# Peptides against a protein of PDB entry 8YR4, part 17

Target 1, 309 residues: chain A of PDB entry 8YR4
Amino acid sequence: PRGSPALQLVVLICLGLMGLERALNVLVPIFYRNIVNLLTEKAPWNSLAWTVTSYVFLKFLQGGGTGSTGFVSNLRTFLWIRVQQFTSRRVELLIFSHLHELSLRWHLGRRTGEVLRIADRGTSSVTGLLSYLVFNVIPTLADIIIGIIYFSMFFNAWFGLIVFLCMSLYLTLTIVVTEWRTKFRRAMNTQENATRARAVDSLLNFETVKYYNAESYEVERYREAIIKYQGLEWKSSASLVLLNQTQNLVIGLGLLAGSLLCAYFVTEQKLQVGDYVLFGTYIIQLYMPLNWFGTYYRMIQTNFIDMEN

## One batch from the design tools (peptide; aimed at target 1 L240 Q247 T295)

Design b1_p12_4_s2 (made by RFdiffusion4, then SolubleMPNN; from b1_p12_4, 8 letters changed)
Fold by OpenDDE base, seed 4:
Structure b1_p12_4_s2 (fold): chain B 309 residues (1-309), chain A 12 residues (1-12)
Amino acid sequence: as target 1 above (309 residues)
Amino acid sequence: MDEFLAFEKAAE
């Protein structure tokens, strides 16, 4: 944000917190590995207690329990509210200024309420896009790269290859299936709006409908619109289930292949029992943000299309 | 699933 040094500092702090989140994503599995190794080696209680306490503290900072965002992520999100509000307001004012620069003929040809709704959607789309790119997409890609590097350096090149292949396949399938399902979702939303518009039109013309005793006809037309909507809703929902199942299958296969390989290396005494636990926990951590990647990708596509129109 | 649908609805 040009013009507010305070908001620039907040952006820098948010970027620093994002870097810290990446570090936590690596450190938490490492500390968990170390706990398992210390337990296996029957290490002194003081060393174990310190490592466990450090792990729990790092896990508190990271979060990643079912439904709980980490302290660092919450702090980042909290700080970002001010940046988002400033950015939103600036975009809204730019759009509003631009609307006032448009010709009288343009204003007379459009409904003011539709223009404002388009402006609000456009602003939300731009601010949303920026937030999702910076805080979800880029970090997730960074975590994947860091994971591949980590497994390639500290385990064996085969682990890095498995992670690379699984993540590449996961991302590719997520993109392809998301693009495919976006057609069904657009059709659903268009039909929802048409169904609502029909209901509103029928109710606004209530006196005319009563005058002609056309209530049964309007109800039947509304039923047909609902059935058509539900057919599109089913396709949208079924395509989402297919996406989730495809993602789950890729995850399951990747976890299976890597876990079997890790178990084999542990039996050959090339890896420790803690390394098996690290692999499983780290892979699960990589997959958590990837579950949302399809949604983020769709939001990005929608927001770009909404900016072009 | 519901949270995903809710998040997808809240983003529209």
Scores: peptide ipSAE 0.015, ipTM 0.561, DockQ to the pose 0.584
OpenDDE base, seeds 1, 2, 3, 5: peptide ipSAE 0.015, 0.009, 0.015, 0.015; ipTM 0.591, 0.542, 0.601, 0.574; seeds 3, 5 fail the geometry check

Design b1_p12_4_s3 (made by RFdiffusion4, then SolubleMPNN; from b1_p12_4, 9 letters changed)
Fold by OpenDDE base, seed 3:
Structure b1_p12_4_s3 (fold): chain B 309 residues (1-309), chain A 12 residues (1-12)
Amino acid sequence: as target 1 above (309 residues)
Amino acid sequence: MDSFLRFEEEAE
């Protein structure tokens, strides 16, 4: 934000908190590994208790894995409210100023309420898009990169390769299936609006329908519209199940391959039992934000299309 | 799964 050093500082703090979240995403599995190793070695209670307490504290800072429930994430979200409000207000004022610069002929040709609704949607779309990019997409990609680097350096290049292939395949399939699915959703929403419009038109013309005793005809036309809608709704819902199943299969295969490799290296005494637990925990942790990636990708596409129109 | 469906419905 140009012009408010306080809000620039808040943005920098939010970026710092995002970096801290990434660090927590690495540290939490490491501390969990250390607990498992200390338990396996039958380490002294004091060392175990300290490591467990530290783990629980780090887990409190990180949150439950949905990203929104951690102390750091909540603090970031709280601080971001002021930045969002400033950004929204600035966009609204720019749009409002631009509307006042437009010709009288333009204003006479449009409904003021429609223009305001377009402006409100535009501002919401811009602020939403920015929030999704900054807080969901970029962090998720960063976590994947950090994960690949971590496994490549501290385990073996094979683990980094498995994570890379799994995440690349997951992202690619998520994008491809989401783009394919978007066609069914658009068709569904178009048919929903048409079905609703038909119901409204029939009810607005109630006197005419009564005059011609056409109630049964209007009901049958509405039934046909509902059946068409439900056929598209089914395709939309079935495509979502297919997306989720595809994602689950990719993660399952990656987890299987990596878990077998990790178990093998533990058997060869090249890795510890805690490293097996770390791998599983870390992969699940990477999966949690990725489950929403298809939704974020779709929302980004929708918001871009809504900004171009 | 249901939370994913709801979030997709709330995003429409």
Scores: peptide ipSAE 0.013, ipTM 0.575, DockQ to the pose 0.816
OpenDDE base, seeds 1, 2, 4, 5: peptide ipSAE 0.009, 0.007, 0.012, 0.012; ipTM 0.556, 0.480, 0.476, 0.557; seed 5 fails the geometry check

Design b1_p12_4_s4 (made by RFdiffusion4, then SolubleMPNN; from b1_p12_4, 10 letters changed)
Fold by OpenDDE base, seed 3:
Parts: sequence; structure tokens; C-alpha cells
Structure b1_p12_4_s4 (fold): chain B 309 residues (1-309), chain A 12 residues (1-12)
Amino acid sequence: as target 1 above (309 residues)
Amino acid sequence: MEEFLQFEKEAE
């Protein structure tokens, strides 16, 4: 935001909080490792209690699951509301100004309410997409890179390679299957709109339908439209299950390979028991946001196509 | 967008 130093500072704070989230994503597994090692070594209660308390505090800052419930994430989201509102308002005003610059002939040919609705949807989609890219896609990619670097430096190059291959395969398959699924989803949405339009048209022509006693005919036509919709819905849903299963398989294979390698290195006394737990915890933590990467990619692709049209 | 993300989140 070029016009407000305060909002620029808020953006910088949000970027700093994003960096802190990435640091927490590394630190939380490390502290969990340390707890497991201290338990294995039968360390003094005071050291264990301090490490557990620190872990729980870091976990509170990070949050659970997708990270959306963490204190740092919530604080970032809260601060971002002002930036979003400023950005939305600026885009809305630019569109509104541009609409006023358009010729009277353009306005006479279009329903003003429909143009405003398209503009509002467009602004919301752009602002939402930007927020989504910045807060979900970029951080997820950063976490993968940080993970690869971390495992390559602190474990062995083989662990970094496993994570790299697993995540690269995961992302590639996610993109490919998502692009394939997008065809079914588009067909479904088109048929949904057509089915809805038919129902609305039949109801708007209610008097004509009654005059010809054509209610049974309209119901049967609507039934046929629903069956066509459900056939496309099934393909969309089945393709989603296939995506999820493919993703789960890739992560499962990566987790298997890495866990076996960790276990081997622990038996060789090159790694500690806590390092095995760290690997598993970190891979699961990387998986959680990656599950949504297909949704992210679809949303990006849809919004880009909607901006070109 | 959030509703769509939530709906896809509920479906996955």
C-alpha cells in the first residue's frame, strides 16, 4: 500500500509473523525431539519440565493442524484485516472510477446492478486470491524448502533427498490430478447452472405450465437435468477421492522410506530416538498444508482465467 | 472464497 506508512508497517509485521511461523514449524519438532531424548536418557525432572513447558508454549504459538488456529497465525490474520480492507476499497474505487469513465452507450447496454455484482465478485476474488497466495501457497513452499535444507544439513543428504523427491512428486501429481479434475468440476458447475436456470425458467413460466397442464413434463425434464448433474458431481467427487488417495500414497511412501532410514541410523547410533520422532512429526506437519495445495492451485488457476475473461 | 475453501476443506 503506497499511500499509508502505517499499513506498510502492518505488512512488514505480517511478513515478520510469517517468518516466525516458519521458525516455529522447525522449532516445535526440535523441542519434541529433545523431550523424547530427555525421556530416553532419564534426565532430571527440572530439565524435562522446562523443555515440555517450552514445547507447549511453542505449540501454542504455532497452533494445531493447519496452523490457522495458532496465536501467531491469528495475530497475523487480525493485523491483515486492515490491509485487506484498504486493498479492497482501493480496487473497488478504481473499478468504480473506471465505470464512470465509460461511455453512456456502454451503460445503456448493460444492467448496472449486474456490472456492480461482477465488479464486487471480481474485487473479492482478486483480494482473496492475493491473500491466499501470500499466506498459504508461499509459506507452504517455504516450509518445504526449509525442511529439505534442515534434513540435508542436520541429518544426512539422503533424508534431504527423500523429502525433496517426495515433495516434488507430491506437488507434481497434485498439479496434474488437479488439472484433470478441473475439467469435471467445470462441467459440473456448468450443468448445475443449467439445471438451476431450467428450474427458474419453469417457475417463472408457472402460468403457462399450468395452462398446458405440463407440470409432469417440467418435473421430468428437471429430473433428467438433476441426473445429469449428479453424474458429473459423482465424477468430481470420485476424482477428489483419487487425488486424496494419490497424495496419501506419496506421503506414505516418503514417510516409510524416511522412517526406515531413520530407524536404521538410530540402530547404528548415528541418530537418537528423538530424531526418528522428529522426522515423523516434521513430515506430518509438512503434509497438513500440502493437502490443500490442490485447492490452492485450482483457486489460482480459476481466478487467473476469470481475470482474463 | 472462504466458504469454498471451507467446503473443499469439509469435503477433503
Scores: peptide ipSAE 0.020, ipTM 0.603, DockQ to the pose 0.151
OpenDDE base, seeds 1, 2, 4, 5: peptide ipSAE 0.016, 0.013, 0.015, 0.016; ipTM 0.592, 0.541, 0.545, 0.595; seeds 1, 2, 4, 5 fail the geometry check

Design b1_p12_5 (made by RFdiffusion4)
Pose (drawn by RFdiffusion4):
Structure b1_p12_5 (pose): chain A 309 residues (1-309), chain P 12 residues (1-12)
Amino acid sequence: as target 1 above (309 residues)
Amino acid sequence: AAAEAAELAADA
């Protein structure tokens, strides 16, 4: 925010809250391991009660689910509401002030609906791109790296390899499948627009009664167009199911390899009982934000082209 | 935010 000083402070607070969320993401599974290790060794009730209370408080600060739930990141959403409102207003006003100064030939040439759709989509694109990228993509790529470092240094050497390979395969397969699926989605959207146009045309022209008893013909052509649309929709959605399945298979294989290796190491007195639940919880925690990367890839590309327009 | 979450759920 170029103008106001009150908003730069809010931006800095939001970035600090994002850092704190990363710290909590690292901290909470460690406290869960400590609780389980204290529980297995018959610890008195005092230290267990205090540690349990602290763990619960940390789980409350972190998202109880999917990270979009915690008290942190919600304070962030509140402050970012206040900040993103300023950018939206500024960009809309700049577009509106520029559109009123162009010469007449320009306005006589282009329609109004198309020009206004470009502007609206542009403002939404800038806002969405800022939000998606800064607050949902970079934090997750930072979480993956932090987890790799923690497991490779403080847990063992092999688990770094396990997490690295799993996440690399996950990202690569997601992008590869997503481009194909985008082709299918565009193919389906074009036909959907054509079917809507056919239905609007048949409704507007109540001449079907005049030039024939052609109600049946108009119904038949509509059915054919619906069937074509449904075929394209089935193809697109089946592609979506395949993407989901391949992502789930990759995470599952990573979890299986990590769990087996951790159990074997615990039986050989190398690791403690809490390290098993630490690995499991952390793998699930990494998986949860990764579930929405094909959508982020699609939206980032679309918003980039829109902003360019 | 709720709308973005709904779009993410629909694309899942």

Design b1_p12_5_s1 (made by RFdiffusion4, then SolubleMPNN; from b1_p12_5, 10 letters changed)
Fold by OpenDDE base, seed 1:
Structure b1_p12_5_s1 (fold): chain B 309 residues (1-309), chain A 12 residues (1-12)
Amino acid sequence: as target 1 above (309 residues)
Amino acid sequence: VEADEALFLSEL
């Protein structure tokens, strides 16, 4: 934000809080590991109680991952309100100034209220997209990279390889299946708009429909349009279930392979029981944000197409 | 899980 040093400081604080969330995503599993190891070793109550209290405090700061009500996330969201409002207002003023530069002929052909509604939707879409990129997409990719590095350094190169292959396959299949689904969604939206237009045209011509007693014929044509829409809606919804099941299967296979390898190394006394629990906890933490990655990719793709038109 | 854009924009 150029022109407000206070808002620049808020952006730096929000970036610092994002870094803190990344540190918490590593620390929470480590503290949970330490609890399991202390329980296995029958450690003294004082050491166990301090480690449990520290874990609960870190878990309060972290929350449940992306979209969580964690203290750090809530503080970031609260501080970001003013930055979002500044960005929104700047985009809104740029759109408004551009509308005033457009020719009188362009304004005579459009209702001013429809133009303002398009401008407001455009501002909200751009501001939303930017927020998703900065606060959801980039942090999720960073957590995956941090996870690969952590497991490669502190466990074994094989664990880093399993996480790398699992997450790479997950992201690739998410993109490919989402691009395939986009065709069904576009066909659904086109048929929805055509069905709506037919209903509006029939209702605008209601006097003519009454004069010819053609009400039953218009209802039948509308029913046929609804049936065609529902056939496309079913394909869209079924393709979403297929995406979700594919994502769940890839994570399940990665969790299985890594959990079996952890269990094997625990039996060889190379890892502790806590390390098995750490791996499972960390993979589940990576999975929570990745559930939304298909939505983010679709939103990015839709907004790029809407900017080219 | 893909929420509809309208529902996901309303939770922001």
Scores: peptide ipSAE 0.044, ipTM 0.694, DockQ to the pose 0.143
OpenDDE base, seeds 2, 3, 4, 5: peptide ipSAE 0.033, 0.042, 0.038, 0.032; ipTM 0.679, 0.700, 0.687, 0.683; seed 3 fails the geometry check

Design b1_p12_5_s2 (made by RFdiffusion4, then SolubleMPNN; from b1_p12_5, 10 letters changed)
Fold by OpenDDE base, seed 5:
Structure b1_p12_5_s2 (fold): chain B 309 residues (1-309), chain A 12 residues (1-12)
Amino acid sequence: as target 1 above (309 residues)
Amino acid sequence: FEEELELLKKEL
């Protein structure tokens, strides 16, 4: 943000916190491995208690589960509120000034409520796109690259290859299936708008409907429009389940291949039991943000289409 | 909007 050194410092701190989140994503599985190894070796309680306490502290900083609400992520989100407000206000003022510079002929052809809806969509699309790119897409791609490097250096090149192939196939299928789903979503949204327009037109013409005692006829037409909408909604929702199941299958196959290879190397005494647990934990940590990647990609595509209009 | 996004990226 030009003109505010305080907001520039906040952006730099947020980028530093994003780097710390990437480091925590590697450190947490390593400490969990070390706990499993210390338990297997029947290590002294003092060493175990220190490693467990350190792991729990790192896990508090990282967070866990769907939408990792760790201390570092919460602190980043809190600091970013002022940057987002500055960006949103700047975009809103640029759109509003541009709308005032447009010809009277353009404004006479449009309703004020449509112009306001364009401004609100433009602001939300730009700020949403930036937030999804910076906080979800880029960090997830960075965690994949860090994961490939880590497994290639500390395990074997075969583990790095399994993660690379699994994540590349996951991303490719997520994009392709999401683009295919966009057709069903567009058809659903078109039918929703048509159903809503019919309901509004029927309610605006309520005097005519009452005069002809046609209330039952208008209700049946609305029911038919809802059934047609629900048929398209079902296709959209079923295509989402198909996406999620395809993603789950790819991750399941990658987890199976890598877990069998880990188990084999543990039986050959080349890896420890903790290394098997590390691999499974790290793959699940990579999967958690990726599960939402199809939703983020869809939102990004929607925001681009809304910016072109 | 792409030009405004590029201007915004230059202002961030």
Scores: peptide ipSAE 0.006, ipTM 0.401, DockQ to the pose 0.033
OpenDDE base, seeds 1, 2, 3, 4: peptide ipSAE 0.005, 0.000, 0.005, 0.000; ipTM 0.404, 0.386, 0.411, 0.386

Design b1_p12_5_s3 (made by RFdiffusion4, then SolubleMPNN; from b1_p12_5, 10 letters changed)
Fold by OpenDDE base, seed 5:
Structure b1_p12_5_s3 (fold): chain B 309 residues (1-309), chain A 12 residues (1-12)
Amino acid sequence: as target 1 above (309 residues)
Amino acid sequence: MKEELELLKKEL
């Protein structure tokens, strides 16, 4: 935002808070490991109580791992409202100015409600795309890279390789299955629009339908259109369950391989019991934002298609 | 829209 030094400072603070969220994602599992080790060693209550209090405070800052529930994430979201409002208003005014510069022939060929819908889609697509890239996609990729580096440096190169292979396979399958399922969703949306158009046409022709006592016939045609829609909706929903199950299998196999390897290194006294708990908790923390990645990827694709129209 | 997005990226 070149026009407001105050909004530039807010963007820099939001980027700093995003960096702090990444640091918390590493620190929270480490403090949880340290609690498990202190409990195993029967450490003094004062050391344990301090480590638990520090962990709970870090966990309050991080939140529940489901995205926007932590204090840092809530503070970032609150500060971002002003930036989003400025960006949205600027995009909306640019689109509105451009629509007024268009030829009278362009306006005479289109309904005012269609022009407004193009403006609203354009504004929502630009602001939504930027928000999804900055707050969901880039942070998730950064957390994966940080995780690979952390496990490679502090455990063993084999743990970093397991996380790399698991996350690479997860992302690849998420993209491929999301692209495949987009065909079913397009067919569903086309049939939804056709079903709506039939209902609107039947209601606009209400006098003709009543004159012919064709009410039962129009209801049956609408039922057939709904059944056809539900058959496509089922395919779209079943393809989502298949995506989620495929993702769960990849994470489950990565968690199994890494947990067995970690358990083996604990039996060999090369790792502590707390390191096993750290591995499991860290992989689950990486999985939580990734579960939504297929939804984010599809929203990004939809916003790009809506920007090309 | 692509040109406006590039202009907006230059103004952010």
Scores: peptide ipSAE 0.009, ipTM 0.442, DockQ to the pose 0.031
OpenDDE base, seeds 1, 2, 3, 4: peptide ipSAE 0.008, 0.008, 0.009, 0.007; ipTM 0.430, 0.427, 0.445, 0.431

Design b1_p12_5_s4 (made by RFdiffusion4, then SolubleMPNN; from b1_p12_5, 11 letters changed)
Fold by OpenDDE base, seed 3:
Structure b1_p12_5_s4 (fold): chain B 309 residues (1-309), chain A 12 residues (1-12)
Amino acid sequence: as target 1 above (309 residues)
Amino acid sequence: YQSFLELLQQEL
């Protein structure tokens, strides 16, 4: 925001807090590993209690990961309210100014209430898109990269390769299946709008329908429209189940391969029991935001199309 | 969209 150095500072603080969240996403599994190792070694209570207290404090700061209400995430969200309000207001003013620059012929052909509703949807889609990109997509990609680097450096190159292949396959399949699903969703939404339009037209022409005793005919036409809608809804819902199952399978295979490799290296005394727990914890932590990645990608793609129109 | 990205890059 060029016009306010205070808001620029808030953006920088929010970016710093996002960096802190990424650091916490690595530190929390490390401290959990350390607890498991200390428990395995039967370490003195004072060392264990300190490590547990530190872990719980870090977990309070982190929360449950992306999509949870950790202290750092809440603080970031709180600070971002002012930036979002500034961005929203600026987009609203730009749209409003542009509407005033449009010809009288454009205004005469459109209902003012519909134009305002389109403008409000436009502003909401823009601010939503920006929020999803900055707070969900970029952090998730950063966590994956950090994970690959961490496992490659501190475990073995094989662990980094498993995470890389698993996450790359997961993202690729998520995109491809989401694009495939978008066709069914568009068809569903088009049929929903057509079904709603028929219901509205039938109700607006109520007097004509009554005059011709055509109520049974209009009900049957509405029933046929609902059946067509439900056929498309089923395809949309079934495609979502297929996406979720595909995602679950990829993560399951990655978790299996990595867990077996961890277990093997623990038996060979190259890794500790805590390192097995760290791997599992970190993979599950990466999975939580990724489950929503298809929703974010879809929302991004929808908001792009809604901005292009 | 490109104008909006340019606007966002100008506004950030």
Scores: peptide ipSAE 0.018, ipTM 0.495, DockQ to the pose 0.032
OpenDDE base, seeds 1, 2, 4, 5: peptide ipSAE 0.013, 0.012, 0.012, 0.013; ipTM 0.487, 0.481, 0.501, 0.495

Design b1_p12_6 (made by RFdiffusion4)
Pose (drawn by RFdiffusion4):
Structure b1_p12_6 (pose): chain A 309 residues (1-309), chain P 12 residues (1-12)
Amino acid sequence: as target 1 above (309 residues)
Amino acid sequence: AAVAAAKAAAEA
């Protein structure tokens, strides 16, 4: 925010809260391991109670689910509401002030609905791009790297390889499948618009009664168009199911390999009982944000082209 | 099941 000083402070607080969320993401499974290790060794009730309370408090600060739930990141959403309002207003006003100064030939040439759709989509694009990228993509790629470092240094050497390969395969397969699916989605959207146009045309022209008893013909053509649309929709949605399945298979294979290796190491007195639940919890924690990367890829590309327009 | 439903909703 160029103008106001009160908003730069809010931006800095939001970035600090993002860092704190990353720290909590690292901390909470460690406390879960500590609780399980204390529980297995018959510890007195005092230290166990205090540690349990602390773990619960950390789980409360972190998202109880999917990271979009915690007290942190919600304070962030609140402050970001206040900040993103300023950018939206400024961009809309700049577009509106520029559209009123162009010459007449320009306005006589282009329609109004198209020009206004470009502007609205542009403002939404800038806002969404800032939100998606800064608050949802970079933090996840940072979480993956941090997890790789933690497992490779403080846990063992092989688990770094396990996490690295799993996440690399997950990202690669997600992007590869997503481009194909986008092609299918566009093919389906064009036909959906054509079907809507045919229905609107048949409704507007109540001449079907005049030039024939052609109600049946208008109904038949509509059915054919619906069937074509449904075929394209089935293809697109089946592609979506395939993407979900491949992502699930990759995570599952990573979890299986990590769990088996951790169990074997625990039986050989190399690792403690808590390390098993640490690995499991952390793998699930990494998986949860990764569930929405094909959508982020699609939205980033679309919003980039829209902002360029 | 819930995650699959959330993914499907995100693509709506």

Design b1_p12_6_s1 (made by RFdiffusion4, then SolubleMPNN; from b1_p12_6, 7 letters changed)
Fold by OpenDDE base, seed 1:
Structure b1_p12_6_s1 (fold): chain B 309 residues (1-309), chain A 12 residues (1-12)
Amino acid sequence: as target 1 above (309 residues)
Amino acid sequence: SSLLAAQFAAWA
């Protein structure tokens, strides 16, 4: 943020907190492994109680699920409010200044309410796109890379390969199926707008419809437009279920392959029981933000289209 | 592209 050293410091603190979240994503499974190993070895209560207390504290810092509920994520979100407000205000002022530099001919061809709606959509699309890239997409990709490196160095190269193949297949299928779904969503939105335009036109011409006693004809035309819309809505919704099921299948196969390999190495005494639990816990932690990746990709595409308009 | 560059320049 040029001109505000206080906001530059807040950005640096937020980047430091993002690095801390990545460290917590590795440390939480490691401490959970250590608890399982200490329980298996029948270790003294004092060492077990300290490790459990440390794990619960790290889990409080990390949070659960989408990572949005952890103390570090909440502190980052709180500090980011001022940076977001500064960025939003700067983009709004830039758009407003650019609108005042445009020719009178451009303003006479458009209604002021439409111009303001385009400006608000433009500001929201740009701010939303960067927030999704920096706080959701980049961290998720970083956690995958850190996971591949961790499993390749501390386990065996085969575990790193399973995670690499599983996550690469997951991301590729998510992109391909989301692009395929975008066609159905565009067709649905076009038919929704056409159905709404027909309803508005029929209601604006209410006197003419009454004069010709054509109410039943207009209702039947509206019914046909709704049925056509619902046929496209069904294809959009069914394609989302297919995406979610495909994602679940890929993660299930990766979890199966890695869990069987972990169990085999534990039976050969090359890994401990805690390492099996670490692998399962870490894969589930990677899956939670990835479940939203198709939603983020769709939001990014929508925000790019809304920024070009 | 100019809005993205301006927002990155606003973050820097």
Scores: peptide ipSAE 0.022, ipTM 0.689, DockQ to the pose 0.025
OpenDDE base, seeds 2, 3, 4, 5: peptide ipSAE 0.015, 0.019, 0.017, 0.017; ipTM 0.585, 0.654, 0.595, 0.593

Design b1_p12_6_s2 (made by RFdiffusion4, then SolubleMPNN; from b1_p12_6, 9 letters changed)
Fold by OpenDDE base, seed 1:
Structure b1_p12_6_s2 (fold): chain B 309 residues (1-309), chain A 12 residues (1-12)
Amino acid sequence: as target 1 above (309 residues)
Amino acid sequence: SEVLQQFFEAER
């Protein structure tokens, strides 16, 4: 944000909070490991109670679970509202200025309401894309890299390799299957718009339809359009189930391989019981944002298409 | 997937 030192400071604070979230994603599993180890060793109550209290506090800062945002994430989101509003207003004013620079011939060929709707879509698409990249995509990739480094340094290199192969396969399959699905979704949306347009045209010409007693013909034509839409909708929905199942299978296989390897190293006294729990907890933490990655990728693609129009 | 899409489409 050029021109406001206050907003630049807010951006720096938000970046600092994002770094803190990445640190919490590593620290929370470590403290949970330490609790399990202290319980296994029958450590003194005072040490255990301090570690549990610290873990619960770190977990409050991190958040966790489906739909629960942590304190740090909520604070970041709250501070970012002002930056988002500034960015949205700047993009909207740039689009509006550009619309005024366009030729009179361009404006005479378009309805003012359509032009404004295109401008609003463009602004929403740019700001949405930026928010998804900065707050979801980049942090998720960073957590994967941090995870690979952590497991490679503090565990055996084989754990880092399992996580690397699992996450690389997961991301690759997510992209490939999402691109394949985008064809079905585009066809579905095009057919939905065509079906709606036919219904509107039939209703606008109601007097003509009634004059020719063509009501049954228009109903049958609408039925055919619905059946065609439902056939495309089914392909879109079935392809989503296939994506979700493929993702679940890849994570399940990675979790199985890593959990068996952890269990083996615990039996060989090379790792502690807490290290097994850490691995499982950390993989589940990586899986949660990755489940949405395919959705973010589709949103990014849609927003690029809406920005090019 | 659809819930987030519906959430972001409902904020539009």
Scores: peptide ipSAE 0.011, ipTM 0.454, DockQ to the pose 0.142
OpenDDE base, seeds 2, 3, 4, 5: peptide ipSAE 0.000, 0.010, 0.000, 0.009; ipTM 0.319, 0.475, 0.328, 0.451

